Peptides against a protein of PDB entry 5HOI. Designs and how they scored, part 156

Target 1, 351 residues: chain A of PDB entry 5HOI
Amino acid sequence: FRYMPFSPAGTPFGFTDRRYLTMNEVGYVSTVKNSEQYSITVSFFDVGRFREYHFEDLFGYDLCFLNEKGTLFGQSKTGQIQYRPHDSIHSNWTKIIPLQAGERITSVAATPVRVIVGTSLGYFRSFNQFGVPFAVEKTSPIVALTAQNYRVFSVHYSQFHGLSYSLSELGTSSKRYYKRECPLPMSLPNINSDMKKDANLDYYNFNPMGIKSLFFSSYGDPCIFGSDNTLLLLSKWRSPEESKWLPILDSNMEIWKMSGGKETTDIHVWPLALAYDTLNCILVKGKHIWPEFPLPLPSEMEIRMPVFVKSKLLEENKAILNKKNEIGADTEAEEGEEDKEIQIPVSMAAE

## One batch from the design tools (peptide; made by RFdiffusion4, then SolubleMPNN)

Design b1_p18_3_s4 (from b1_p18_3, 9 letters changed)
Fold by OpenDDE base, seed 5:
Structure b1_p18_3_s4 (fold): chain B 351 residues (1-351), chain A 18 residues (1-18)
Amino acid sequence: as target 1 above (351 residues)
Amino acid sequence: EDDELYEQVLESLRKRAK
């Protein structure tokens, strides 16, 4: 296993010279290879609130985190990080993170008040928004980070323990744990099933954990979206004994419903954020599970607990169609627009 | 076919967001 640099909703280059370093509800950061250099563009969905900007990247930043106040960049091998405020009021700053031999920065996160760096050796480094260090902690190897305000959601990997997570709050004087290296019930990519499509091989080489994204919800709950296309939300995390992961959306099931029960391999959900009761996402068309260029407009997908079984819905729809065909032999064809959507039985929609 | 299915899913998402 190799620790790869992770950024939320980051995409591979694939066969192209360009990729997304990160994307979320704020916007998207792209990088383009220009010979030995890179050109980075920071784009925003709210073009009225933020101005798109670009710069030349001489370092080859492979880590990125975007927030409402700035963008954090990182270079996984050199340990260089750069924070760029979106406004012109605050200055950019650059810092070198000391790395041991073979150590990599695996993930970075930034909020308006904190910068976090995680490494393949499990060094957790915290800074303020100006790059002033608070602490260095040794944890299990960090594979992914996200942060909101003072809270950090970290994903760890151990060869012996698999995936774990921590939820912490970074005060000025101390770090508080709500969760510390607890088991993460996320499925790892099944190399044998998922790699049968050559198009997915590039993605799993880029992101071996299959974590498409992780974020905090608008309510401040940790969320993770894995290779199984299920959105997991950490519920009741303030009560350590009551805390549980909730599968709040099966995006493959939702695509299947919206497709009229057609199995498709060329429509994919790419997660951005969870806002209230909707997953903000990119609906991706094509063989690649990640968005290409240009980026489609974000879509909102309502969260729904995956309580439905496809087979039962198909049987019920067939029974409804058969009843309509038995009744429709005697009554005139009213040109009712065939609602191409699978009617979810009202009895199951109320649970 | 794949294009029509993609547009169908997009339209379903747009209808639910209104």
Scores: peptide ipSAE 0.438, ipTM 0.909, DockQ to the pose 0.897
Fold by OpenDDE base, seed 2:
Structure b1_p18_3_s4 (fold): chain B 351 residues (1-351), chain A 18 residues (1-18)
Amino acid sequence: as target 1 above (351 residues)
Amino acid sequence: EDDELYEQVLESLRKRAK
């Protein structure tokens, strides 16, 4: 296992000279290799609110976090971080995070009020938006971070315990934990099953945890989207005993339903954010599970608890087809059994 | 086929968001 730099919804280079460093509901950050340099572009979905900007990157930033006020960049090996406000009112700042031998920055997050840096040795470093340090805490190795306002959702990895998560609030004087290194019930990528396609191998090498993204919902609930394409939401996190992970969307099931029950391997959901009851996402076409260039327009997918079992729907549809074939014995239409659209019950289409 | 299926899914998403 190797600790890799993680950014929310970041994509690998693959065989290209370009990738997305991060994307969310605000926009997307791309980087292009230009010989020994990189050109970074910060683009926005709301072009009326924000102006796209670019700059030359001499450091090779491999970590990024975008918010409504600025973009945080990081270099996993050197420990350099840069914060760039979107406005021209506030100055850019750069800082070097001290790293031990073999230590890497694994994730960075930024809100309008906090900057967070997590490392492969479990150093959790907090700053204000101006890069003034608050604290350094030693945790289990950090593999992913996201933040909203003063709240931080961190994912940790231990070789002995697997994935854990923390939910904390970074006040002015102290860090409060709502959850501290609790087990995260997310499936890790299964190397033996998922690696049958070369495209999945490249992604696994880029992101060994299979965490496509993590974010806070519009309600301030921690969300994570793993390699199983299931959106998990942490419900009731304010009540330690009542807190639970809810599988609020199986995106593969939703694609399957929208496809008329056709199995496809060339349509993928790429998560951006959860706004109310809708997953903002990119619908990806092709072999790669991640969006390429140009970026498609975002789509909204309604969250739905995975109550339906594919096998039952297939059995019910086979039973309906068999009953129709018993009634319709006289029509010779040998049209191949494979293309029969699964009639989704009208009750599922009307909600 | 994959193109038509992608457009079908994309249209389905657009219809639900309206």
Scores: peptide ipSAE 0.436, ipTM 0.908, DockQ to the pose 0.810
Fold by OpenDDE base, seed 4:
Structure b1_p18_3_s4 (fold): chain B 351 residues (1-351), chain A 18 residues (1-18)
Amino acid sequence: as target 1 above (351 residues)
Amino acid sequence: EDDELYEQVLESLRKRAK
């Protein structure tokens, strides 16, 4: 196993000179290889609120986190981080994170009030938005981070224990844990089944955990979207005994429903954020599970617990077709080649 | 076929968001 730099909804280069470093509800950060340097562009979905900007990257930033106030960049090997406010009022700052031999920054997160750096050795470093350090904590190896306001959702990996998560609040004087290195019930990528397509191999080499993204919902609940394309939400996290992960969306099932029950391998959901009851996402067309260039417009997908089984829907549709054929046997056979689109009942599409 | 299916899914998403 190799600890790879993780950024929320980041994409690999693949066979191209460009990739997304990160994307979320605010926007998307792209990097392009220009010989020995990179050109970074920070783009926004709300073009009226924010102005797109670019800069030359001489460091090869491979970590990124975008928020409404700025962009945090990191270089996993050198330990360099840079915060760039979107406004021109606040100055950019750069810092070197001290790394041990073989240590990597694995993830970075930034809010308007906090900067967080996680490493492959489990160093959790916290800063304010100006790069003033608060604390260094030793945890299990960090593989992913996200943050909202003062809250941090961290994903940890151990070769012996698999995936775990923490949920913490970074106050001024202390870190509070709501959850500390609890088991994360996310499925890891199945190398043997998913790697049959070369396109998936490139992605899993880039992101071995298959975590497409993690974010906080608009309600402040931790969310994670894995390789199984299921959105998990941590419910009741304020009550340690009542806290549970809810599978609130199977995006493959929703695509299957919206396709009239056609199995497809060339339509993919790429998660951005959860706003109330809708997953903000990119609907990706093509062989790659990640968005290419140009970025499609975001789509909203309603959250729906995966309570339906494809086999039952197919049986119900066969039963409806058989009833129509029994009733239709007495009326003249108009030879309309009705393409056997599996009519998903409108009731399953509207609630 | 894949193009039509993609547009069908996009249209379905756009219809639900209204």
Scores: peptide ipSAE 0.438, ipTM 0.908, DockQ to the pose 0.788
Fold by OpenDDE base, seed 3:
Structure b1_p18_3_s4 (fold): chain B 351 residues (1-351), chain A 18 residues (1-18)
Amino acid sequence: as target 1 above (351 residues)
Amino acid sequence: EDDELYEQVLESLRKRAK
């Protein structure tokens, strides 16, 4: 296993000179390779609130985290991090994270009040928004980080224990754990089954854990979107005994429903954020599971627990069609080809 | 076909967001 730099919703270069370093509800950060240097652009969805900016990257930043106040960049091998506020009033700062031999920064996160750095040796480093260090803690190897305000959601990987997660709060005096290295019930990419398409191989080489993104919901609940295209939400995390992961959306099932039950291989959901009851996402067209350039406009997908079995829905729809055909033998009504959306019975949407 | 299906899914998403 090789630890790779993770950024939320980051994309590989593939066969191109450009990729997204990160994207979320705020915007998207792109990098273009130009010989030995990179050009980074920070773009926003709300063009009225934020001004797009660009700069030359001589370091080859491979880690990024975007928030409403600034962008954190990191270089996984050198340990260099840079924070760039969106507002020109605040100064950029750069810092080198001390790395041991073979240690890499695996993930970075930034909020308006905290900067977090996680490493392949499990070093969890916390800073304020000005790069002043608070603490260094050793945990299991960190593979992904996200943060909202003072809260941090961390994903850990052990060769012996698989995936685990922590949920912590970085106060002024101490770190509090709500969850500490608890089992994460997320499926890892199955190299033998899912890699049948060459297009997926490049992505799994870029992101071996298959974590497309992780974020906090608008309500402050940890969310993760894996290679199975299922959105998991951590419910009741304040009650240690009641905390559970909820599969709140199967995006493949939702695409299948919206497609009238057609199986497609060239439509993909790329997660950005969870706002209330909607997944903010990019609907990707094409062979690659990740968005290309230019970036499509975000779409909103309503969250729905996967209660339905595809086979039963197909049988019920066939039974309805057969009943319509038995009744319709006597009336030549030109009922036009109305796109028969699979009618989900209203009674099952309310539980 | 794939283009029409993509536009159908996009239109279904747009209709639900209104």
Scores: peptide ipSAE 0.437, ipTM 0.909, DockQ to the pose 0.882

Design b1_p18_4_s1 (from b1_p18_4, 11 letters changed)
Fold by OpenDDE base, seed 2:
Structure b1_p18_4_s1 (fold): chain B 351 residues (1-351), chain A 18 residues (1-18)
Amino acid sequence: as target 1 above (351 residues)
Amino acid sequence: SEEDEKLYEKVKAATRRK
């Protein structure tokens, strides 16, 4: 197993010279390889609020985190990090994170008030927005980070225990844990079944944990979107005994529903954020599960608990078709049996 | 295929119709 640099919704290069370093509800960061250097562009969905900017990257940044105030960059091997405010009022700063032999930065996160660096040896480093260090903590190996305000959601990996998560708050004087290295009920990518498609192998080599993204919801709940295309939300995390992971969206099932029950392998959900009752996402067309260039406009997918069984919906639809045929409805629509939309019941919004 | 394009635009239209 190799620890790879993780950024939320980051994409591989594949066979191209360009990739997304990260994307979320604020925007997207792209990098293009130009001989020995890279050109980085920071783009925004709200073009009225923010101005797109670019710069030459001589370091080969492979880690990125975008927020409403700036962009954090990191180089996984050298330990270099750079914070670039979106405004011209605040200065850019650069710092070297000390790394041991074979240690890598695996993830970085930034909020308007905190910078967080996680490593393959489980060093959790916290800073303010100006790069002033608060603390260094030793945890299990960190594979992913996200942060909102003072809160940090971290994903850890152990060869013995699999995936775990922590939820913490980085106050001015101390770190508070709401959850500390608790089991994460996320499936890992299945190498034997999923690797039959070359596109899945390229993505697995880039992201062996299959974590497409992790973020906080608009309500401040930790969310994770894995290789199974299920959105998990951590509910009631303030009450340790009541806290549970909710599968709030099966995106493959929702694509299947929206298609009228057609099986497809060429439509994928790429997660950006959870805003209220909607997953903000990119609908990806093609063999690759990640967005290519140019980036499509974001789409909103309503969250729904996966209560429908596909087999039952198919059986019910067959029973409806058989009843229509018995009633002698001469529907002259020679539209082949494959084009008949499955009527999916609009089930209740989860209260 | 043209069918995959139609299917993509159908799904995309369903996700935009808030």
Scores: peptide ipSAE 0.402, ipTM 0.898, DockQ to the pose 0.683
Fold by OpenDDE base, seed 1:
Structure b1_p18_4_s1 (fold): chain B 351 residues (1-351), chain A 18 residues (1-18)
Amino acid sequence: as target 1 above (351 residues)
Amino acid sequence: SEEDEKLYEKVKAATRRK
């Protein structure tokens, strides 16, 4: 296993000279390789609120986190980080994170009040928005980070224990844990089944954990979207004994429903954020599970607990068709039967 | 295919809250 740099909803280069470093509800950060340099563009969905900007990257930033106030960049190997406020009134700052031999920055996160750096050796480094350090903590190896305000959601990996998570609050004086290295019930990428497609191998090499994104919901609940295309939400995290992961959306099931029950391999959900009851996402068309260039407009997918079984819905629809045929409706419609849209009962959609 | 395109636009239309 190799620790790879993770950024929320980041994409691989694939066979191209360009990729997304990160994307979320605020916008998207792209990088283009120009010989030995990179050109980075920070783009926004709300073009009225923010102005797109670009700069030349001489360091080869492979980590990124975007928020409403600025963009954090990181270089996983050198330990360089840069924070760039969107507002020109505030100065950019750069810092080098000390790394041990073989240590990598694996993830970075930034809020308007905190900067967090996680490493492959489990160093958790916290800073204010101006790059002033607060503390260094040793944890299990960090593979992903996200943050909202003072809260940090961290994903850890151990070869012995698999995935774990922590939920912490970074006050001014101390770090509080709500959850500390608890088991994360996320499915890992299945190398044997999924690697039959070259595109899946490229993505696995880029992101071995299959974490497409992680974020906080609009209500401040930790969310994670894995390789199984299921959105997990951590509910009741304030009550340690009551806290549970909820599979609030199977995006493959929702695509199947929205298609009228057609199986497809060329439509993918790419997660951005969870706002209220909707997953903000990019609907990706094609063989690659990640968005290419240009970026499609975001879509909103309503969250729904995956309580339906495809086989039962197919059996019920077959039973309805058989009953219609027994009632002596005219025989001429037989050849078109495979393309009939599965009517999902509205009651089953609303529960 | 043209069918995949129609399917994509159908799913995309369903995810657009009107």
Scores: peptide ipSAE 0.405, ipTM 0.897, DockQ to the pose 0.697
Fold by OpenDDE base, seed 5:
Structure b1_p18_4_s1 (fold): chain B 351 residues (1-351), chain A 18 residues (1-18)
Amino acid sequence: as target 1 above (351 residues)
Amino acid sequence: SEEDEKLYEKVKAATRRK
């Protein structure tokens, strides 16, 4: 296992010279290889609120976090971080994070009030939005970070214990834990089943944990989207004893439903954010599970707890079709069997 | 295929904001 730099919804280069460093509900950050340098572009979905900008990257930033106020960049090997406000009123700042031999920055996060750096040795470093340090804490190895306001969701990895998570609040004087290195019930990528396609191997080499993204919902609940394409939400985290992970969306099941029950391998959900009851996502077309260039417009997918089994829905639809065929024996409407959409009951869609 | 395109546009239409 190698610790790889993680950014929310970041994509690999694959066979291309370009990738997304990160994307979320605010926008997307792309980087293009240009000989020994990179050109970074920060693009926004709300073009009326923000102006797209670009700059030359001489450091090869491989970590990124985008928020409504700025973009945090990081270089996993050198420990360099840069914060770039979107507004020109505020200055850019750069800092070197001290790294031990073999240590890597594995993830970075930024809010309008905090900057967080996590490392492969489990150093958790917190700063204000101006890069003034608050604290350094030693945790289990950090593999992913996200943050909203003062709250930080961190994912940790141990070879012995697998994935764990922490939920903390970074006040002015102290860090409060709501959750501290609790087990994360997320499935890791299955190398044997998923690696049959070269595209999946490229993604696994880029992101061995299969965490496509993690974010806070609009309500401030930690969310994670794994390699199984299931959106997990941490419910009741304010009550440590009542806190549970909820599978609030099986995106493969939702694509299957939206397709009329057709199995497809060429439509993928790429998660951006959870806004209220909708997953903001990119619907990816093709063999790659990640978006290519140009980036499609975001789509909204309603969250639905996966209560239904495909087999039952198929049996119910066969029973409906058989009843229609028993009633319709006299009308020669050869509507070919292949195009009969599985009618998913609208009531099963609304609960 | 043309079918994959139709399927993608169908899913994309279902995920459009009402």
Scores: peptide ipSAE 0.404, ipTM 0.898, DockQ to the pose 0.754; fails the geometry check
Fold by OpenDDE base, seed 3:
Structure b1_p18_4_s1 (fold): chain B 351 residues (1-351), chain A 18 residues (1-18)
Amino acid sequence: as target 1 above (351 residues)
Amino acid sequence: SEEDEKLYEKVKAATRRK
């Protein structure tokens, strides 16, 4: 196992010279290889609110986090981080994070008030938005970070214990834990089942944890989207005993429903954010599970708990078709049975 | 295929807010 740099919804280079460093509801950050340097572009979905900007990257930033106020960049091996405000009022700043031999920055996060750096040795480093350090804490190895305001959602990995998560608040005087290294009920990528396509091997080498993204919802709930394409939301996290992970969307099931019950391997959901009751995402067409260039416009999927079993829906639709054929016995319409769209009842959509 | 294109546009139309 190797700790790889993680950024929310980041994509591999694959066979190309370009990739997305990160993307979310605010925008997307791309990097292009230009010989020994990189060209970084920070693009936004709201082109009226934000101006796209570009710069030359001589360091080879492999970590990124985008928010409404700026972009945090990191280099996993050197420990260099850079914060770039979107406005021209605030100055860019650069800092080197001290790394031990073999240590890597594995994830970075930034809010308008905090910068967080997590490492492969479990160093959790917190800063203000100006790069002034607060504290260094030793945790289990950090594999992913996201943050909203003062809250941090961290994912940890141990070879002995698997995946865990923490939810913390970085106040002015102290760090408070709501959850501390609790078990994370997310499935890891299965090399034997999922790696049947070469495109999946490239993604696994880029992201061995299969975490496509993690974010906070608009309500401030931690969300994670794994390799199983299920959106998990941490409900009731303010009540430690009542807190639970809810599977609020099976995106493969939703694609299947929207297709009229056709099996497809060439449509994929790429998660951006959860806004109210809708997953903001990119619908990816093709063999790669990640978006290529140019980036398609975002789509919205309504969240729906996966209560329905696909086999039961298929049996119910067959039973409805058979009843229609028994009532309609007099018309010789030999219309080929196989390609009939499964009518999913609208009521099964709204619950 | 042309069918995969139609399927993608169908799913994309279902996810677009009107």
Scores: peptide ipSAE 0.402, ipTM 0.897, DockQ to the pose 0.712

